Peptides against a protein of PDB entry 7Q4I. Designs and how they scored, part 137

Target 1, 281 residues: chain A of PDB entry 7Q4I
Amino acid sequence: HENSTIAERLYSEVRVLCWIMTNPSNHQKKARHVKRTWGKRCNKLIFMSSAKDDELDAVALPVGEGRNNLWGKTKEAYKYIYEHHINDADWFLKADDDTYTIVENMRYMLYPYSPETPVYFGCKFKPYVKQGYMSGGAGYVLSREAVRRFVVEALPNPKLCKSDNSGAEDVEIGKCLQNVNVLAGDSRDSNGRGRFFPFVPEHHLIPSHTDKKFWYWQYIFYKTDEGLDCCSDNAISFHYVSPNQMYVLDYLIYHLRPYGIINTPDALPNKLAVGELMPEI

## One batch from the design tools (peptide; made by RFdiffusion4, then SolubleMPNN)

Design b2_p20_8_s4 (from b2_p20_8, 10 letters changed)
Fold by OpenDDE base, seed 3:
Structure b2_p20_8_s4 (fold): chain B 281 residues (1-281), chain A 20 residues (1-20)
Amino acid sequence: as target 1 above (281 residues)
Amino acid sequence: SLDEIYKRAEELAEKIDKEY
């Protein structure tokens, strides 16, 4: 009895390729649960690994395993996407195998933007990169033009992009993207609430006695409140989501409904010109 | 149970807080 007409329209008009960072040890433990939950709502879903898995649709990238190779995997993943899939989508999401994403909310955020605008979105952090960078755990989404600039202009130039595979993956891509004038967008909603979250929903929704010295508060680019006002009604992602929690979230978001409450979606905003961004809040 | 899932989430959150 659901009216999905707007969601179906956005599925067609705002095409998203999701690539999932994983490894062979997590194919069965984590990645398959992404495929069985939120990943099925992407226009294209690819798992980037070091080993091929036909059941998962995993790609074997020419990189080693380990935390020190995450940046290497990201570079090779986007090279692979550019070579094989650059026209299969308008937007290109990186997520981890323990990231949960509400793809419809991401399409809603992206709708006004041209995929030819050099922009990317996520949970923006302040340190290391002048314009900021997007948290790797929360997931981040590049426009088609951003992918082109990253692969064609940044990666081949060691002065613009780190050639070594070591380093913090999210910081390194953030540096590369800044160096080719890809803009770090504002993913907040019209009320200034965040949409991409680097932790589980519980950590953001429940005012934890998190020490004000917690690194996260120094890293966030935009000031955010804790509690129920922390998060947009159109939140996009959460990180450190266990396989079981993915199914719970899938049930709560897509199946469980309070009887008699009908959600009326907001009107779609006007589309922006190429190179134009939404005004900063 | 949902309670066990929440407990595991709390344990994971604590682990994350220790790793960061």
Scores: peptide ipSAE 0.013, ipTM 0.490, DockQ to the pose 0.097
Fold by OpenDDE base, seed 5:
Structure b2_p20_8_s4 (fold): chain B 281 residues (1-281), chain A 20 residues (1-20)
Amino acid sequence: as target 1 above (281 residues)
Amino acid sequence: SLDEIYKRAEELAEKIDKEY
């Protein structure tokens, strides 16, 4: 028998709306598997598409399809959320239809923060944006105040936020958020280990003799090691997770247990004041 | 471009998935 008392408490106190970036061609291939796995652990789950799908609960945004429209889709997605769902959650996660998220670990990370703090979290990259930006593939989570500032203050101002729909989605939102003083938070755990990952677990856990010239090492904001010390025990997300791997991860994380090992959760940290961040490690 | 970098990362991830 599982004791989920703390997880249930956090489900109520740290409400998360998850929106999934998808397209009509991926509704059946990818998005439905998110809905059947980790997406069910969100307080609200919405699929942002160009076509409505009532079975999936997909919203048809007024955008075209293609990689060049991802920024446009992100803008429209957050506009939709602000208009219809801003009070339905405290935190607003963007993920791709091949991102896997351990929502309980995200709630744990977010617990001390006020949703009125203008902050967002993810896998922080250092290029293009002074404070950094969050990798789109790893998923990123905005506070309610961050969403408000993005939609109300940034989007209407072409000097603060790119008006056209072209560009790298994650970089563009990162620029917009910086311009309205939304802070790029540190998502690392108390040991300095990352929680949001732009690749599959294998890529992070297995020291690949991959060339130290791999772009990722130039992009990562915080220094990280490869191997078992790469990743928090409370990791939140992985990217490029196949539909089959989502079910495997669900089994491994939520069902498979080593007999005789009891994991006791750490105590929750104290809540922070509005505008306060955890100290950087 | 950044898009090309992400595309390459996706291709790499797909390759890893196929190899294992």
Scores: peptide ipSAE 0.016, ipTM 0.552, DockQ to the pose 0.101
Fold by OpenDDE base, seed 2:
Structure b2_p20_8_s4 (fold): chain B 281 residues (1-281), chain A 20 residues (1-20)
Amino acid sequence: as target 1 above (281 residues)
Amino acid sequence: SLDEIYKRAEELAEKIDKEY
C-alpha cells in the first residue's frame, strides 16, 4: 500500500552515483552491508578500494591503505568516476563503509539544483576552509560540474589542489573545491535543521550525550540544537553506523509504519537556474 | 591534529556501541 511515485520520479530525475570509501579488510565486514541496505537505492554504487572485488563491485584504485592515504583514494576515486561514470549520474556521493544514507532524502534536497551548478553538500564544518568544508564521515555529494572542476581544473594544478596523498581528505577536497569556485552549499532544511550527520543518530538526538566542550560544536558551520530538533525529518546521513545498525535503520525507515499515520510529502520546490542556490535560511 | 580529533570521535562511537 505504499505510494512511491514521487520517489520513483526523483530516482529518475536526480540520479546519484554513490561511491563508498573502503579497504580490502572491510569488504566483507562493512561494505557488503552497505550494498545490502542503503546502497541499493543509489542509481550507481561503486566501492573504492585498493583491491578488486567482483562480488562487491569494488574498484582497485592505485593507492595504498591506511588513514594517510584517504586523500589519495578520494582523488583517484573521483578521477575514476570522471573517466568512467561522469554521465551515469547527476550527483556523486562520497560515503564511508560505516555511513548510512537515506538516498531519497538526498534526492529531495538536490532536486531544485542543476547538476551543472558547481556545488557540493554535506555536514559543513567551518575550520581550515573559508567557505567551510563537508565532513568526510557524514558523506558529501558533488554535482557533476563540481566533479568536473575538481578533476579537470583542481587536481592537475598543485597550486589549487594538494598533490601528495597526505592530510585530512575532507579538508583537502574542501580546499580544492573552493579554489575552483565550487560552492559549499547549505544542506539544512527549511527549518534550519541539519541533514548530514557525522555521528550516529543517538549522538545527535540525545541531549547532553556529548560533552559541551566536544570538538563538534566548534566545528559545525551552522549552529544546531541538540535533541529532537537537531535533525531534519528528511535527514540524509549518519556516520559510525555498524553493519547491524544499517539493517535496523533500513527496517525503521523503510518498513516500520505507525498504523493510521499518513505522511504526505511536501511539494517539490521550483528548479533553480544554473549557478543559483536556494535562499539562505 | 585533525587525525586525533577524528580518532577521538571514533573512540567515542566505539564506546557507545559497547554500551548496547
Scores: peptide ipSAE 0.019, ipTM 0.537, DockQ to the pose 0.101; fails the geometry check
Fold by OpenDDE base, seed 1:
Structure b2_p20_8_s4 (fold): chain B 281 residues (1-281), chain A 20 residues (1-20)
Amino acid sequence: as target 1 above (281 residues)
Amino acid sequence: SLDEIYKRAEELAEKIDKEY
């Protein structure tokens, strides 16, 4: 028996629409496994693709496939959300079809914020954008007001938002959002630990001095540690999670319990006013 | 470029996935 009362409350009060970036070749290979694991805990789950799939609930966006079209897909995805789903949720998460998300931990982070606050959260990177931008792979979540500003104010203006579909998707949306005064929030917990991660848990939990990871230390906006102190106990996302790993994570997080250990949740913080952010650590 | 960095990260992730 499990007490989920507070999680059920947050499910109702912090409504999250999750949209998954995918393509037709990944519908069965990857996206289906998102739907069968963490995606079922979203209030609304939509797969954004170039082909329709009724079994998956995939939307065919008017874009081509390939890395040079990821920015195009993001623009069209948020246009679609704004047109059809802007009132279905308070918060709008972008994730990849190999991102794993603990949605309850995201709701906990978002709880104090108004969805009318122009803010978005994720793994913040410092290059290219003055306020920073959120890593695409770790997933990022926009408030309803952030989506409105992005679609209505930024996208129609080539001076504010890149009209071409080329470019780094996460950098380009970060530029657009900055240009319409959507704030890049701090997703760290009260101990300064990160919640959104652009790699698998192993890469963050195990110290590794590989040249391939060296860039990450130059890109992270906030100072972070390696090892067990890398990550919040309320971590939200990991990237490059295989389909099999999604089921493992789902089991470990939601089913496996150490007998005799009962976790009591921390008290919810006070709600913030519209436009107010949590103090930076 | 950022695209190159992400490409390298994806390649690494794919290698790790094959080990599981």
Scores: peptide ipSAE 0.019, ipTM 0.515, DockQ to the pose 0.081; fails the geometry check

## One batch from the design tools (peptide; made by RFdiffusion4, then SolubleMPNN)

Design b2_p21_1_s1 (from b2_p21_1, 13 letters changed)
Fold by OpenDDE base, seed 2:
Structure b2_p21_1_s1 (fold): chain B 281 residues (1-281), chain A 21 residues (1-21)
Amino acid sequence: as target 1 above (281 residues)
Amino acid sequence: KEAEEIYKKAEERAKEIDKEY
């Protein structure tokens, strides 16, 4: 007995294509579990690989495998999306095969934005890119216009976008997007809490006696705290989620309910004009 | 142990990025 009317509305109005970064060795180990869990809530789900897999709907991109080829794979993935799927969605999410995403929460965040606004969202990091860049592992979502600019304007120009396939894929796409005036959006909720997370929930929720020298604190663009206030009630993604944890999260988020507690969703914000962003918190 | 391994992996990745840029 669920009332999913608003979620269904957002599913229709905020169409999301999810592409999953994977490789042939992870098709069975990881990618299939994405497909069986959160990936089914995307409007379109594509696995970007170096080998075709019809069971996964995996695409064989013309790239090599290995960490040094992730940037190449990202470029080819977005080229493929632009060529075949640019009109199939309004927003285009990159995630890893160990990223878990609550797609409904992403649709909620994206609802006010025009897909014709050149913007992308994720866990914003501050190094290397002036406006920041989005963490690859947490997943990042591009507007349709951002994809267009990336593929049509940035990728063909070596001055705007690295032609080599080497480099950190998230940094490199961040540089490219900045160079074509795609804005690095603020994905935080109205309370200033993050929505995209580069670690598992446990790592964010449990105050770790991590030294202030921990790299994450140096990388995070916006000030964040550990503990219960770390994370939005409408959190979107977590990284390093094992296949088993994906099923656990699916159960906890979509099936497990505390009896007698009724959550009333907040009203949807007003839609923004093209080019307009929500005020930064 | 698993958490530590994840943090270590993430730290290693960050170090790699810092060397590249």
Scores: peptide ipSAE 0.371, ipTM 0.892, DockQ to the pose 0.856
Fold by OpenDDE base, seed 4:
Structure b2_p21_1_s1 (fold): chain B 281 residues (1-281), chain A 21 residues (1-21)
Amino acid sequence: as target 1 above (281 residues)
Amino acid sequence: KEAEEIYKKAEERAKEIDKEY
């Protein structure tokens, strides 16, 4: 028998709204598989699209489709969340329709933080934004206060936030959030291992002997390694996960167990005050 | 092959971003 008491507690105390970036062509191909796998573990799950889909629970945002409109869609998604759902959760995750997320591990990371702290987490990249920005593909999570500041303070001010819908959505939101003093948090575990990943597990776990010129090594904010030491035992997300791989990951993480091995969870850390961050490692 | 395609796609995206900023 499995004891889920701590996970159930965190489900109640660390409420997460997950919004999924998708489009009408991917509702059946990708988004529905998120809904059938990891998305069911969110407190609230919303699919942000350009067309309504009642079966998927997709919202039609007033934006066009295509990569050049992702920033516009991100702005409208958070406006929609702020207007309709700001009190439905404490934390607000953006993920793609090919991102896989272990929501329990995210709740564990977020537990000590106040949702009134202006902070967000993800896979931190160093270019273009002084404090860094979070990779769009790995997914990123905003506190309730971060969402408020983004929508109320940043978006209405063209000096703080880009008014055009063009640009890289993750860079642009990173700029906006920095301009309203939302902190780019450190999502690494106590061993300095990453939790949000812009690739599939295989790409991080298997050393590829990539050249030092590989873009990822130039983009990462924190030093990271490949191989078994690449990833936290409490990893949160992976990107470029196919629909079939989502079901495989669900089976491996939540069903497959080595008989006779019992994992005891670490004690929860103390809660932080509003505005306080965990010490950097 | 699939892994290489993903890396290539990600690299292309990074290059696009580098051109924009």
Scores: peptide ipSAE 0.361, ipTM 0.888, DockQ to the pose 0.880
Fold by OpenDDE base, seed 3:
Structure b2_p21_1_s1 (fold): chain B 281 residues (1-281), chain A 21 residues (1-21)
Amino acid sequence: as target 1 above (281 residues)
Amino acid sequence: KEAEEIYKKAEERAKEIDKEY
């Protein structure tokens, strides 16, 4: 028997709406596996597509398909959330249909923050946006206030937010959010370890997979290590996770246990005031 | 143009990663 009392408390106090970026061709191939694994641990789970699917709970957004329309989907997804679901959660996660997320670890990271603080978290990249932007593949989470500012203040103003649907969606939302004073938060743990990852665990945990010239090292906002010290014990997300790997991760994280080892969770930090951030490491 | 170039580079990188891993 597991004691989930703290996790249940955080489930109620740190409500997360997860929206999944997908398309009709991936509803059965990828998206349904998100729904059957980590997506079930969100307070609300919505799949954002170009076609409706009642079995999946997919929404048909008024956008075309293709990689060139990801920014369009992101804008329409957050508009849809703001119109229909802004009070259903405190935090709003974007993930891809090949992103795996440990939602309990995300709730732990978010616990001290007010949802009325204009902040968002993810894997922070340094190029193109002064404060940085969050990698789209690793997934990123907006506070309720950040969603409000994005939809109400940024999107209607072409000077603040790109009006066309072209471009890298993560860079474009990062620019928009910066322009409305939504802060790019630090998602690292108290040891300076990352929590959101733009690749599979293997690529981060095993050194020498990438050359020092690999673009990731030039893009990452904070210094990061390779190997076992790369990643927080409370890591939140990984990208490029196949459907089969999602089930493996679900088993390893939530079912497989080393007999006789009992984990004692750290104490919850003090809650921050509205507008207050944790000190950067 | 810059955003489109970034996106193309990201796509190429993603494809390279998918091929490598």
Scores: peptide ipSAE 0.141, ipTM 0.748, DockQ to the pose 0.064
Fold by OpenDDE base, seed 1:
Structure b2_p21_1_s1 (fold): chain B 281 residues (1-281), chain A 21 residues (1-21)
Amino acid sequence: as target 1 above (281 residues)
Amino acid sequence: KEAEEIYKKAEERAKEIDKEY
C-alpha cells in the first residue's frame, strides 16, 4: 500500500555513507540500535571505534578513547573513508551513536547538489569559524569533494588543520574545511525551518524548555524559534536520542499512519551545477 | 568555552528536562 518509488530513486542517485562515532563500551549499548534502526537506510554504514567488531561492522581506528580524542577519531575516520570508501558514496555523514537520522529527508536536501561541489551541511553554528561550522551532535554531511579536500589538502598541512587530537571536533573540522574552501551550506527548508537538530524533538518542539540566555540561541547561525515552526516537515536529524527512542521514532516515522491522510511529495528541484548552491532564504 | 563542554552542559540540560516529564 506504500509507494516508495521516489525514495528508491533517491537511494540510487544520492548515495550516502554513514559513519557512526562510537567506542567499545557503546557497541552493544548504543551503536547496535543505530544499526537496527535508521542506519539500515544508509547505502553504507560504518562504525568508527577503537576496537573491531565484526557483528557491528566497527572499524578499529588508531586512536585513543575519551572525549578529548574525538577530533583525532574524526580525522582518522575520514582518512579511512578516503582510502577505502571514497567511491562507495556521493555523500558522507558523520553521526553520533545517539543521533537519529531520517536518511530519505537528507537525500531530498542533497538531491540538487553535485557531490563534486565542495560543500557540507548540518546544524550551522556561528562562533569560532567565519562561515560557521556544523554541530557535531546533530551530525553533518560532506560531499565527496569535501572529503577529498579535507583529507588530501587540509589534514597534511598544520597551517590549515590542527595536527594534535585535542579541541572541539566540530569546530576543528569546520576550521579545516573553511581553510580549503569547503562551503558551509544552508540546510534549512524553503520555509526557513531547520533540518539538523542538536537536541531531541521534544526540546525543539515544546516552547520554554530553555532560557533566552541558553547558549544555543547565541550559537545558532540562522534565527530559529521553538514550537512547531522550529523544525522542517522534512527534518533530518536529532541528537541525544536514546536506544529506546530510536525504535519509537522508527515506528512513528515509517510504520504509524493516520488512516485516510495521504502525503504527496513535492517535485524534486532542478540539479545544480558543480560549485552552485541553493539561493539563500 | 570549548564546544565539547557546551555539549556536556546541553546533555545535562536535556536530562533535567526529561526529569520534568
Scores: peptide ipSAE 0.162, ipTM 0.753, DockQ to the pose 0.097

Design b2_p21_1_s2 (from b2_p21_1, 11 letters changed)
Fold by OpenDDE base, seed 4:
Structure b2_p21_1_s2 (fold): chain B 281 residues (1-281), chain A 21 residues (1-21)
Amino acid sequence: as target 1 above (281 residues)
Amino acid sequence: SESEKIYKKAEEEAEKRDKEY
């Protein structure tokens, strides 16, 4: 028997719309496996594509396909969300069709924050944006106010937000959000461990003989380590997760239990005022 | 390996950012 009372409470109080970046060639290969695994734990799940798919619940955005159009797709996705879904959730997660997300852990991280606070969370990278930006692959979550500022204040102004669809999607949204005073939050737990990960669990948990020149060490905004201490016990996301690995992760996280071990959840923190952030560690 | 392919993809993404900015 499982007690889900706190998770059910957070499902109601911390509403998350998840939008999945996909394309028509990946609807069956990748996106459907998100829908069948972690995506079912979102309050609302939308697949953002260039073609409609009624089986998947995919939206056809007015954009081309390919990596050079990812920024264009992100702009149109958030415009679509603002127009049709801004009141359907409090928080708005972008993920890729090969990102795995533990939505309950994300709700726990978000619980103290007001959705009217202009903030977003993810795996923070330091290059090119003064406050940092969130890794596109690890997924990132905007507050309702952050979405409003992005769509209403940033996107219409070419001085604040790039009008072209070229560029790195995550850098470009990071620039736009900074220009409208949306804060790049700290996603780390109380022990300083990360929650959003741009790689699979194996690549974070197993110390690699990567040298100091490895790009990730130059990009990461906060100091991080490899090994078992790499990752929060309340980790939120991993990237480059294959369809098969999504089902394995779903089994390991939600079904497999060591008999006789009962975890008691930590107490929920106090709610913050509008505009207030948790102290950075 | 699959692991090597993941690292390569991630590296290509980082290199693309470094060329664009």
Scores: peptide ipSAE 0.566, ipTM 0.944, DockQ to the pose 0.822
Fold by OpenDDE base, seed 5:
Structure b2_p21_1_s2 (fold): chain B 281 residues (1-281), chain A 21 residues (1-21)
Amino acid sequence: as target 1 above (281 residues)
Amino acid sequence: SESEKIYKKAEEEAEKRDKEY
């Protein structure tokens, strides 16, 4: 028997709505496997698509398909959330249909923050946005106030937020959020290790997969290492996770245990005031 | 390999950003 008392507490106190970016061709191939694995640990799970799927709980957004419409989907997804679900959660996670997320670790990271603080978290990239922006594939999480500012203040103003549906969705939302003073938070743990990852675990954990010229090392906002020190013990997300790998990760994280090793969770930090952030490391 | 495909996809996404901004 597992003691999940703290996880259950955080499930109630740190409510997360997860929305999954998908398309009709991926409903059965990818999105279904998110629903059957990590997505079941969200307080609410919604699939954002261009077609309705009652089996998946997919919403048909008024957008076209293709990579040039991802920004359009993100805008319409958050509009839909604000209209129908803004009070259903405290935090609002965007993930792709090939992102894997350890939702309990995200709740742990978010616990000290007020959902009324205009902040968002993810894998922070440095180019194109002064404060940085969060990698779309690694997934990113907005506070309730961040969603409000995005939908109510940014989206209606073409000077603050791109009206067209073209562009890189993660850069575009990053620009919009910066323009309404939503802070790009630091998601690193107390050891300076990252929690949101734009690649599979193997690509972060195994050193020398890439040279120093690899784009990721130029994009990453915070200095990071390869190998075992790449990643927090409380890592939150990985990207490019195949459907089969999602089930493997679910088994490894939630079922496989080394006999005789008991992990004692760290104490929860004190809650921050509205507008307060954790100190940078 | 699957690893090479992932890296290639990620590179293409980064290159797309670099062209757009």
Scores: peptide ipSAE 0.581, ipTM 0.945, DockQ to the pose 0.810
Fold by OpenDDE base, seed 1:
Structure b2_p21_1_s2 (fold): chain B 281 residues (1-281), chain A 21 residues (1-21)
Amino acid sequence: as target 1 above (281 residues)
Amino acid sequence: SESEKIYKKAEEEAEKRDKEY
């Protein structure tokens, strides 16, 4: 017996459109496994590709394929969302076809925020962008107002947003969003633990997996540690998750239960006003 | 290992950022 009443409430009140960055070669290999696992818990799920796939619900964006066109694909994806889907959700998640997301935990994090607040969340990195930017692989979520500002105010202006399709996708969107006063939010929980992760759970949970010179420790905006204290009990995302691991995670998170242990959810926080953020920890 | 492949991919992405900015 499971009581999902709060999760069902948040599903209706915190509507999330998930768009998945993919390509035609990954439709069957990766993207379909997102659709069969965590993607089914989005209010709307769209796969952004260069080829249409009606079984997947993939959109053919007017972009070339290749790792050098990720920024171009992100721009066209958000243009497509703004034109066709801006009212279908309150929040707009970008994820990769090897990102796993616990959508209920994302709704819980987003619940206090107005979708009219110009804000976005993810794993915040510090270099190259003054306020920071969100890691592309961990996935990042824009408010409806952030999408509007990105598409309407930033993208048309070459001074605010890079017009070509080159660059690091996550840095480029981070620059554009900063230039239109979209705030890089703090996604950490009340204990200061991260929720969006640019690696698999194993790489965050196991101490001494990396040395102190590892680039990640220089990139992370907020101080973080390895081990059990690395990660929120309400973690949202992990990157580099294989198709097989997506099904394992789905089983472990949604089906496997320790008998006789019942977790009571914390009370929902008060809703914030438009433009208000939670205090930084 | 799969772990080593993940770290290598992530390092390549970081190096790409560092070269571009």
Scores: peptide ipSAE 0.580, ipTM 0.947, DockQ to the pose 0.791
Fold by OpenDDE base, seed 2:
Structure b2_p21_1_s2 (fold): chain B 281 residues (1-281), chain A 21 residues (1-21)
Amino acid sequence: as target 1 above (281 residues)
Amino acid sequence: SESEKIYKKAEEEAEKRDKEY
């Protein structure tokens, strides 16, 4: 018998709406596998597309198709969330249709924070935005207040937020959020290990002979090492996860257990006041 | 390999950012 009492408590106290960036060509190929795996652990799951799909629960956003419209789709997705779903959750996760997320680990990270704190979390990148920005592919999570500020304060103001649909989606939302004083949080664990990952587990866990010139080492906001210490025991996300690998990860994380090893969860931290952040490590 | 395809895709995304900013 598994004791899920703490996970059930966090499911109720740390409500997460997950929206998945997808397109009509990926509804059957990718998005349905998110719905059948990790997406079922969100309090609400919405697929943001250019076409409606009632089987998937996909929303047709008023955006064109193509990779050049990702920023446009992100703006419309958060507008849709704010209009229809802002009270359905406390936290709002963006993920891609090839992102895998351990939602329980995200709830654990978010537990101390007030959803009225203007903050967002993810894999923090350094370039182009002073406070940093979160990698689009690793997924990023906004507080309810961050969504409010983004939609109500940033999006209507061309000086604060880019009105056109061009640019890198993750950089553009990062600029907008910075301009409305939404803080780019630190998602690392108490040991300084990352929780959101822009690659598959294999690429983080196995030291690749990647040259020190590899772009990722220049982009990461916090210094991290490859290998076993790369990743938190409470890791939240991985990117470029194939549909088949999502089912493998679901099995490994939620079903496969080494007999005789009992994991006792750490005590929950104290809740923070509105506007308070955890100390940086 | 699938690994090489992932790295290439990620590099292309990074290069796109570097060209736009």
Scores: peptide ipSAE 0.576, ipTM 0.945, DockQ to the pose 0.808

